# Designs tried in a protein design run: peptides against a protein of PDB entry 4GMN. Part 283

Target 1, 375 residues: chain A of PDB entry 4GMN
Amino acid sequence: RYANITLLALVTLASIGTDFQETLVKGNQGSRESPISAADEEWNGFDDADGDAMDVDQKSSSGEDQEEDYEEIDVKEDDEDDDDDSITSEMQADMERVVGADGTDDGDLEDLPTLRELIQTAVPQLIRLSNLPIDSDESLTIQSHALSALNNISWTISCLEFANGENANIHNAWYPTAKKIWRKTILPILEADSADLKLATQVTSLAWAVARVLHGETPTDGNPHRKFISLYHSSKQQAGGNSNSIEEPEDPFQGLGVKCIGVVGSLAHDPAPIEVNREVGVFLVTLLRQSNNVPPAEIVEALNQLFDIYGDEELACDKEVFWKDGFLKHLEEFLPKMRTLTKGIDKRTQPELRTRADEALLNLGRFVQYKKKHA

## One batch from the design tools (peptide; made by RFdiffusion4, then SolubleMPNN)

Design b2_p27_5_s3 (from b2_p27_5, 14 letters changed)
Fold by OpenDDE base, seed 1:
Structure b2_p27_5_s3 (fold): chain B 375 residues (1-375), chain A 27 residues (1-27)
Amino acid sequence: as target 1 above (375 residues)
Amino acid sequence: MEAERELARRENEKSLKESKEEAEKAA
């Protein structure tokens, strides 16, 4: 009884986290569809007259009306009650405020009551539930659902723009909570060294969402980047040995390998320690060198992470890692391989993977040219 | 940016689906 109530509450919190994201996406689409006010340009229709009446002949071809009697197949709409996970009016109002808020620097979420309650009330309880001793299948289920709810909330917040002081109030409220999730949920699970690949996938997804906001300010205690690199390699060794392939996720971008790359890439951003940046950069460049044995989606993610980490020449990692370790040569040598890889992806069967690979190839060409100009 | 939002959407939907399916199996 208490377990089922706790599970229902965790599912509800996970739903609220998802619905909040959907409302963010819809709100951001609606702001782009701000109708260009058709300014009433009073187009004063000028008069001009001349009437030349060219007489093009109406040839009367009588096509026979074959009445094909389409039998109305009375498709009984089985009213599958789509449980319309109805975005609450409060969540919608919070999202309209997040999309419309000029960056007021006050870390006060007074105007965002749903988001405030998620961050201040829900997340601390989810952190507690994710840290319960695992002594039963019930405690494992509670941990999984608490991780799912934390994942959904964290991913939703990670979709907000925080560059240039955008959403500074949300950033300031989330930042200490994100560090708490990292220290209290993510690190303890990673330190437990569980052979559970499901739990490892959940914690890695959560770690990616958290690290997408914290970047190089993510706590480096215990070298978490090495744990995720180790997890990446361990996951590849297990997939190669047992014919019980964990069904590769239908989405190639939801694989544990992609998630590991996303985490370590995010951890390597400035102001990460140069040693952390170097270890991650070498890992990512090594994936490109081994690309014949790496899924295309992981190559796309590794490239994007390399562009984001090393895109700024003013950062210490550009001089101390990118140039010093000769990464430009490896990226240039990878260009012809990336062209071959991208062309090998069927646009019909994997349209998204092909699109993202075409973009990553274009960006790789631009990035190599940029770095050659700044050499 | 759009690709990251789409990835985040799918991560949320998947996490929610897995949570709903686990709750149904536990009920």
Scores: peptide ipSAE 0.028, ipTM 0.708, DockQ to the pose 0.815; fails the geometry check
Fold by OpenDDE base, seed 5:
Structure b2_p27_5_s3 (fold): chain B 375 residues (1-375), chain A 27 residues (1-27)
Amino acid sequence: as target 1 above (375 residues)
Amino acid sequence: MEAERELARRENEKSLKESKEEAEKAA
């Protein structure tokens, strides 16, 4: 009885975390009435202050219109109106305020009561539940659900803009809680060295969400980046051996390898210690060098992380790691391999992976050109 | 930004689905 009530409460908190995200996405789409064409997902690390846009004359090679008759697969919209009206009016009002909030740095969540209760009341209980002694299948289930709820809340908050002092009140409320999740939930599970790949995937997803907000300010105690790099390598060894491998997620970007890359990339951002940055940067560049044996989604994520980490030339890691360790040469040598990799992805079977690979290829070209101008 | 939000959406949906499936198996 008490266990079932606890599980229901954890599922409800996980749902609330997702519902906040949906509201955030919808609110941000509504404010962007201008369809930023999918072509304008430019890597935001170039302050194009120097307007010498090299007019790459795209000579429109008029490739012949092969009208392939796409048979309209009449996907019957089974209108399962599951009116999961799970979004409370208070949650919606809080998320509408978050999306519309010009960054009033009042540091208080008085105007965001539902988000305040999630951060201040719910998350501390979820941390407690994720730290229960594992002595039964019931305690494992409670831990899994507590991790799921923490994951959803953390991912939702990680989708907020915190640059330039935006959402500073939410950032200031979340930051100490995010550090608490890291120290009390993530680190203890990582140090337990469990062979449970499901638990490892859950904690790695949570770690990525937390690290996307904390970046290089993520607690470096015990060198957690090395634990995630080790987890990456161990996951690859297990996938090669047992045909009872956890079904490779249908989505290539939900793989444990991608999550590990996302975590360590986020951990390597300024103000991370230069040695942490170097170890991560070398790991990411090594994946590119070994790209023939690396899933395309992991290559895409590794590239994006490299752009984000080394996009700013004013950062100490640019001089002390990127230039000093000769990363530009490795990126330039990878360009023709990336073109081959991207062209090898079937647009029909993996449209998203192809799009993200085309974007990462474009950004790699731009990044290499940028770094060559600033050499 | 959009791609990261979509990834986060899918992570949440997957986490929720796994949680629902576990709750249904425990019921």
Scores: peptide ipSAE 0.027, ipTM 0.706, DockQ to the pose 0.788
Fold by OpenDDE base, seed 3:
Structure b2_p27_5_s3 (fold): chain B 375 residues (1-375), chain A 27 residues (1-27)
Amino acid sequence: as target 1 above (375 residues)
Amino acid sequence: MEAERELARRENEKSLKESKEEAEKAA
């Protein structure tokens, strides 16, 4: 009886975390009159305004118009006005304020009561439930549900912009709580060194969401980056032996390998210790060198993480790691491999993976050119 | 930004599905 009530409450908190994200997405779309196509977040290297446009004569080869008669499948839009009554008027009002708030430096969340209660009341209970002694299947189930709820809340918050002082009030309220999740939930589970891949995947997803906000300010206690690198390698060894038992996630970007890369990449951002940055950078560059045995989604994630970590030349990691360890050469040598990899992805069966690989290839070209100019 | 939001959405949906399936097995 008490277990079932606790489980229902945890499922409800996980749902609220998801519904809050959907409201955030809808609110941000309403403020952007321009559909910034996913293409407009191309990694524009620094705007070097010296546009000597080399005219690359695109000879348009006129391929013949085969009029394939697309039968107009009249998909009746059943306007199921599913009044998504799940979003409270208070949550909606909080999200409208998050989208419209000029970043006030006040971490008190006075104007965001629902988000405040999630961070200050719900999350501390979820941390407590995730850190209970595991002595039964019931306690393991409670831990899993608490991790799922923490994951959903943490991912939702990680989708907010915090650059340039945006959402500073939310950042300031979340930051100490995120560090508490890391120290009280993530680290203890990682230290238990469980062979449970489900638990490892849950904690790694949560760790990625938390690290996407904390970046290089993530607590370095116990060298968590090495634990995630070890987990990455261990997961690959297990997948190679028992081809039958790990349902590969239908989404290639939801694999444990991608999550491990996302975590360690986020951990390596400034102001991470140079040793942490180096170990992660070497890991990521090594994946590119060994790309023949690496899933395309992991290559895309590893590239994006490398661009984010080493995009700024003013950071200590640029001089002390990127240039010193010769990463540019490895990225340049990887360009032709990335072109081959990207072209090998079928647009019909894996459209998203192909799009993200095309973007990562474009950004790799730009990044290599940028770094050659700033050498 | 959009790609990360979509990843976060899918992580949330997956976590919710797994949570529901576990709750149904425990009931």
Scores: peptide ipSAE 0.026, ipTM 0.711, DockQ to the pose 0.847
Fold by OpenDDE base, seed 4:
Parts: structure tokens; sequence; C-alpha cells
Structure b2_p27_5_s3 (fold): chain B 375 residues (1-375), chain A 27 residues (1-27)
């Protein structure tokens, strides 16, 4: 009983986290579409073409039998008022406010009650549930669902723009909570060094969502970047040994390798310690050098992370890592390999992977040209 | 940015699906 109620509540919180994302995506699209005047397209009606009614005729027959008087049991559908519509309406109103809110600097979520309750009430409970002692399959299931709910909420929030002081109220409310998720949920699970690839994937997804907001301000205690790099390498060793179906995720970008790259890339952003940045940068550049044995999706992610980390020449990591460690040469040497890799992706079978690879290739060419001008 | 939002959406949908399937197995 209590387990099922807890699981249902965790599924509901995970659903809320997803539905919140859909509403954020719709709201952000609506603000860029200038109202094209929906006025004048006269929908010309479909013409009534005369199709000839063929006459087919036949025929019979009569059979009689019996009137069995099935008593219509008037099942009063008690209209249990679906209270579900009320939650969706409040969530929608909160998301419309998030999309429309000029960033007031105060971490006050008074105008965002649903988001406030998610951050202040739900997330602390999810953190607690994710930290339960694993002593049963039930406790493992609760942990998994708590991680799923934290993942959904964290990813949703990470989809908000926080650059230039946008959504500053949400950022300020989320930031301490994100650090708490990192320290209380992510780090303990990473330190437990479980052989559970499912748990590792869930924690890495959550870590990526959290690190997309915290960037280089993500707590560096215990060198978590090295744990994710180690996890990346361990995941490759397991995939190579057992021919047993680790079902390659249908989406190449949902792979644990991509998630590990996304996490460590995010962790390496300014103001990350220069040593952390260097270790991550060397890892990412090493993937490009070894690209013949690296999935294309991981190469795309590694490139995007390298562009984001080293895109700003004013950052200490540009001088101290990018230029000192000769990353430009490795990126330039990778250009012809990236062209070959991208061309090798079938547009018919992997359209998204091809599109993202074409974009990453274009950006790599631009990035190399940019860095060569600023050398 | 858009590609990351789409990845985030898929992560959420996958996580939700996994959560529903686990809840159905526990019921």
Amino acid sequence: as target 1 above (375 residues)
Amino acid sequence: MEAERELARRENEKSLKESKEEAEKAA
C-alpha cells in the first residue's frame, strides 16, 4: 500500500515534470512567431463531384427468434470530478508566466506557485527518496522513480534560458536546489560505484540536466568529472565484451556515452578549476583523435561541448588550455574525418543524427576559422 | 539550444515511460 502510493506519487511528479516541459516549449515558440495576420486565406471548398451510385440489389431472409429482456442496469456513472484538469491549468498558467516574465532579479517564485512547490516541496522529498538505503527491490524501484522525477524536473528547468539575466528568479530558486541534488543525490550514487548500468544512466542523465544550469559552478568535491570519464570508459568496455543485447538506445543521443560527454562538458565551463577544464578538454579532444571507434552521436556532443567551453577567448581556459595544449591543431586535423563521418550517416535511417552532424561539421569549420584569426 | 531541448524532451518522455512501465509491473 504505502509503496504503491509512493510510486504513484513519483510517477505523477515525473509526469508533471514532462508536461511542464511541453508547455515551456510551446510558450517559447509562440513568442517568436510574430502574429502573421490569420485573416484572408479563403478555404476554397471541395467540389461535390457526382460519383455514380451502383445499384446492387439482393435479397433475403426471415429468421425469428426470442425477446430476452436484458434489464438495463442503470450504472450511475458517478461523475467523479476529474481534479486532474485543475493541475494542468495551473501548470499551464505558470509556464505562460515563465515565458512572458521579464526577469525580476529576486529568487521569489510568488508568481509561479506550481514551480515553487516543485522546487521547494517536491524536490527535497525526491532527494530524500533517492537516498534511501537500497535493501530491497522496492527501495531500488523507489530510488529509480525518484531519480526519474528529479530528471524530468531538472531537464525542464535546464531548458529555460538563464543567459543575460533571463528567468533570474527561477535560476536563483533552482540554483541552491540543483547544488543540493548534486551533493545529496548524484555524488553519493557516483561514489557507491554500482555496476548497475541503468542506475548509472539515470544518474548521468540527472547530472547532465543539473550541470547544464550549474556549469563550472557545479561542486567539484571528489572530482566528479573523473567519475563520469571513468563511467564513459567502463561503458565502452562492457559494450565490447558481452554480445548480449544492451539494447543500443534507438536514439543515438540517449546513449550513456553521450550523457557522460554532456556532463563533463558542462562541468568544464567557466568558472571550473583550470585543471578540471584541462582534464575534460583533453578527454574530449582524445575522443576526436580516436573517432574511428567512437559513435557519431558522441562525436557530435563532444564537438558541441568543445565549442561551448572554448568559444570565448576572454576565458582563462582559452589561453591556459585551448592554446597551451594545442587543441586547434587537433580540431583542424579532425575536420576531414568529420566530413567523412557526417557523409557516412544515412539521412534516411538516421535523419536527426545526420542533421546534428552536418551542423557540428559546419560549426567546426567556423570554429577553426575563428580560432585561426584570433591566434 | 533547440537540439538540447529536444534531447531533454526525449529524456523526460523516456523517463516517464520507464516510470509508468515500472509502476504497472508493481501493481
Scores: peptide ipSAE 0.028, ipTM 0.712, DockQ to the pose 0.811; fails the geometry check

Design b2_p27_5_s4 (from b2_p27_5, 14 letters changed)
Fold by OpenDDE base, seed 3:
Structure b2_p27_5_s4 (fold): chain B 375 residues (1-375), chain A 27 residues (1-27)
Amino acid sequence: as target 1 above (375 residues)
Amino acid sequence: MEFERELARREGQNSLEESKKEAEKVA
């Protein structure tokens, strides 16, 4: 009884986390429809050229009206308007404020009551539930749902722009909570070294969402980047051996390998220790070198992470890692391989993977040119 | 000067769909 209520509450919290994301995505689409400035195309007046009215005779051929009696099949549209308007008007108003805040109003989290309750009330409960002693299948189920709810909330928040001081109020409220999720939920699960690939996938997804906000400020205790690199390699070894294929996710970007790359990439951003950055950078570049055995989605993610980590020449990692370890050469040598890889993806069967690979290939060419210019 | 990449809009969305499908399987 209590477990079923807890599970329902966790499913509801996971749903709320997704509904917020959908609202953010819709709002960010509306803002990128910058009104195409109706350039004043001066409607140059129709010059009334005097063209001769040729009298073409209206021959009125009276075609017979065959009244085909279409029987009005009264398809009762059962408007099951199950408008599962799971988005409360308060949630929508909070998300509209987050999306519509064009940089001027550093609104306090006081103006975002739903988001405040998610961060301050819900997440601390989810962290507690994810840390319950595992003594039954019921406790495993509760942990899984708590991780899913934390994942959805964390991903939603990670989709907010925090660059240039945008959403600073949300960032400041989330940051200590994100560190708490990392230390209290993610690290203990990673330290338990479970052979459960489902749990590993859930915790890695959550870790990626959290690390996308914390970046190089993610707690380095116990070298979590090495744990995720080890998990990446272990997942590849298991997929090759036992035909208990955990069904590869239908989406190639949901794979544990992609999630591991996303986590370690995010962990390697400034101000990460140079040693952490180096180990991650070497891992990512090694994937490109070994690309013949790496799924295309993992290559796309590894490239994107390399662009984000090494996209700024002012960072210490540019000189101390990128240039010092000769990463440019490996990226240049990978360009022809990436072209071949991208062309090998069928646009009809894998349109998203192809689009993201075409983009990553474009960015790789631009990035190599950028680095050559800023050498 | 920072390198601006073209961003695929979906980089975060996909990890939520699995969590939705898992939540629906237990409901």
Scores: peptide ipSAE 0.154, ipTM 0.739, DockQ to the pose 0.188
Fold by OpenDDE base, seed 1:
Structure b2_p27_5_s4 (fold): chain B 375 residues (1-375), chain A 27 residues (1-27)
Amino acid sequence: as target 1 above (375 residues)
Amino acid sequence: MEFERELARREGQNSLEESKKEAEKVA
């Protein structure tokens, strides 16, 4: 009984976190489709008069009336529009405020009550539940659902813009909570050294969502980047040996390998220690060098992470890692391989993967040109 | 000067779909 109530509450919190994201995405799409008001320019009708009525006499061919009796197949649209539009009016109002708010810098969430309750009330309980001793299948199930809810909330928040002081109130409220998730949920699970790939995937997804906000300010205690690099390599060794289909996720971007790359890339951003940045940068560049044995989605993610980590010439990592370790040469040597890889992706069967690979290829060309100008 | 990459889609959407599908299977 108590277990089922706890599970239901965790599922509900996971759903709330997802619905909140969907509302953010819909709200951000609606703001871009601001119709350019077609100003009703009353283009006053120009009067011009003349042209002649040429009489062309086209003949009356009387083709026959075959009444094909289209049987109206009464497709009962069972509109099981179970549009479980479970998006509460409060979540919608919070999302409208997040999309429309000029960044208040006070860290106050008084105007965002749903988000406030998620961060201040729900997340601390989820951290507690995710960090319980695993002594039963019930406790493992509770942990999994708590991780799912934390993942959904953390990803939703990570989709907000925080650059240039945008959403500073949300950032300031989330930042200490994100550090608590890292220290109390992510690190203990990583340190437990479980062979459970499901748990490893869940914690890595959560770690990526958290690290997308904390970046190089993510706690470096215990060198977590090395744990995720080790997890990446371990996951590849297991997939190569046992033909037991870990069902490769239908989405190539949901793979544990992509998630590991996303985490370590995010951890390597400024102000990360130069040693952390170097180890991650070398890992990412090594994936490009070994690209013949790396899934295309992992290559796309590794490229995007390299662009974001080394996209600013004013950062210490540009001089001390990118130039010093000769990363430009590896990117230039990879450019023709990336063209071949991208062209090898079928647009019909993998349209998203192809689109993201075409984008990453474009950006790789631009990035190489950028770095050559700023050498 | 910062390098701005062209972004076709915000990356964050994909990692939630798996967690959504897992939540829906338990509901």
Scores: peptide ipSAE 0.149, ipTM 0.735, DockQ to the pose 0.140
Fold by OpenDDE base, seed 5:
Structure b2_p27_5_s4 (fold): chain B 375 residues (1-375), chain A 27 residues (1-27)
Amino acid sequence: as target 1 above (375 residues)
Amino acid sequence: MEFERELARREGQNSLEESKKEAEKVA
């Protein structure tokens, strides 16, 4: 009885975390649709004149209209609008305020009561539940659901803009809690060295969400970047051997490899120790050099992380790692390989992967030009 | 000068879609 109520509460908290993200994503779309007035710049294309009218008279072969009477199976889409009414009007109002909030510097969430209770009341209980002794299948199930709820909440918060002092109140409230999740949930599970790839995937997803906010301020105790690099390599060795393929997620971006890259990339941002940055940067550049044996989604993520880590020339890692270790040469040598890789992705079967690869290819060209200009 | 990458707007969505599919399997 108590276990079922706890599980239901955990599922509900996980749903709430997801629904908040959808609301934030929709809200951030609406703010960017400022109508850039299509200035009708009549770019007068050049009138190049000549080429001859070859009259290829391709004759009309009248193929017979076989009216195959496709019986319209009136599949009543029972629009079971499962209006997952999980979003309370109060939660929606909090998310609308978060998207519109000119960040007051005070870590006060007085105007965000639902988010405040989520961070201050719910998350500490989820951390407790994720740290229960695993002595039964029930305790393992509770841990998994607590990790899922922490993941969804952490991802939702990580989708907020915190640059330039935006959402500073939320950042200030979340920051100590994010560090607590890292120290009390993520590190203990990573130190337990479990062969459970499901648990490893859940913890790595949570670690990525937390590290997207904490960046290089993520606690470096026990060199967590090396644990995630080790996990990346271990995951590749296991996928090659046992036919208990954890079904590779249908989405190539949900793979444990992508999540590991996302975590270590986020951990390497300023103010990360230069040695942490170097070890991660070398790992990411090594993936590009070995790209023939690396899934395209992992290459896309590795490129994005390299752009974010080394996108600022004023950072110590630019001089001490990027230039010193000769990363530009590896990026330039990878550019033609990335073009080939991107062109090899079928737009019909993998439209998202192709779009993300086209963007990463574009950004790689721009990044190489940027670095050459700022050399 | 900071390098502004064109952020694929979808970066945050990916890890939560897996959590949705897991939540739907338990419902």
Scores: peptide ipSAE 0.146, ipTM 0.735, DockQ to the pose 0.145
Fold by OpenDDE base, seed 4:
Structure b2_p27_5_s4 (fold): chain B 375 residues (1-375), chain A 27 residues (1-27)
Amino acid sequence: as target 1 above (375 residues)
Amino acid sequence: MEFERELARREGQNSLEESKKEAEKVA
């Protein structure tokens, strides 16, 4: 009984986290519809002229009329409009405020009551549940669902813009909580050194979501970047040996390898220690050098992380790592490989992977040019 | 000068769909 109620509450919190994201995404789309004036540019159609009218005549015949009287079973669709409007009017109002909030408020969530309760009341309970002693399958299930809910909430918050002081109130409220998730949930699970790849994937997904907000301010205790690098390598060794179908996620971007890259990339941002940045940068560049054995999605993520980490020439990591360790040469040497890799992705079977690879290829070309200009 | 990459806005969506599908399987 209590386990089922706890599981239901965790599922509900995970759903609230997703619905909150969907609402936030919809709200952020509405605010960017500046009325692009419908300039009526008449796209003059190509007159494809040469329709040769071949005449083929063929004939016959007469097959019979069997009027099978299909009785219209008037299935009254009871429109049970289960308007499971899972989005409460309060959640929608909070999302509209998040999307419209001019970032002037010093960390008070007074105007965001649902988000406040989520961060201040729900997340601390989820952290507690994720830290339960694993002594039963029920406790493992509770941990998994608590991690799922924390993941969804953390991802949703990580999709907010915090640059230039945007959403500063949310950032300031989330930041201490994110550090608490890191120290109380993520680190203990990583230290437990579990062979459970499901748990490792869940904690790594959560770690990525948290690190997308904390960046280089993520707690460096115990060198977590090395643990995620080790996890990356361990995941590759296990996939090669045991044909135990951990079903590779249908989405190549949900792979543990991608998540590990996303975490370590995020951890390497300023103000990360230069040595942490170097270790991560060398790891990422090494993936590009070894790209023949690396999934395309991991290459895309590794490139994106490299662009974000080394995109600012004013940062100490530009001089002390990027230039000093000769990363530009490796990126330039990777350009023709990336073109080949991207062209090898079938647009029909993997449209998202192809789109993100085309983007990463474009950005790689631009980034190499940028770095050559700012050398 | 900072390098701005063209960002496909979609990075956050995919990790949430997997959690929805797992939640629905337990309900």
Scores: peptide ipSAE 0.152, ipTM 0.733, DockQ to the pose 0.186

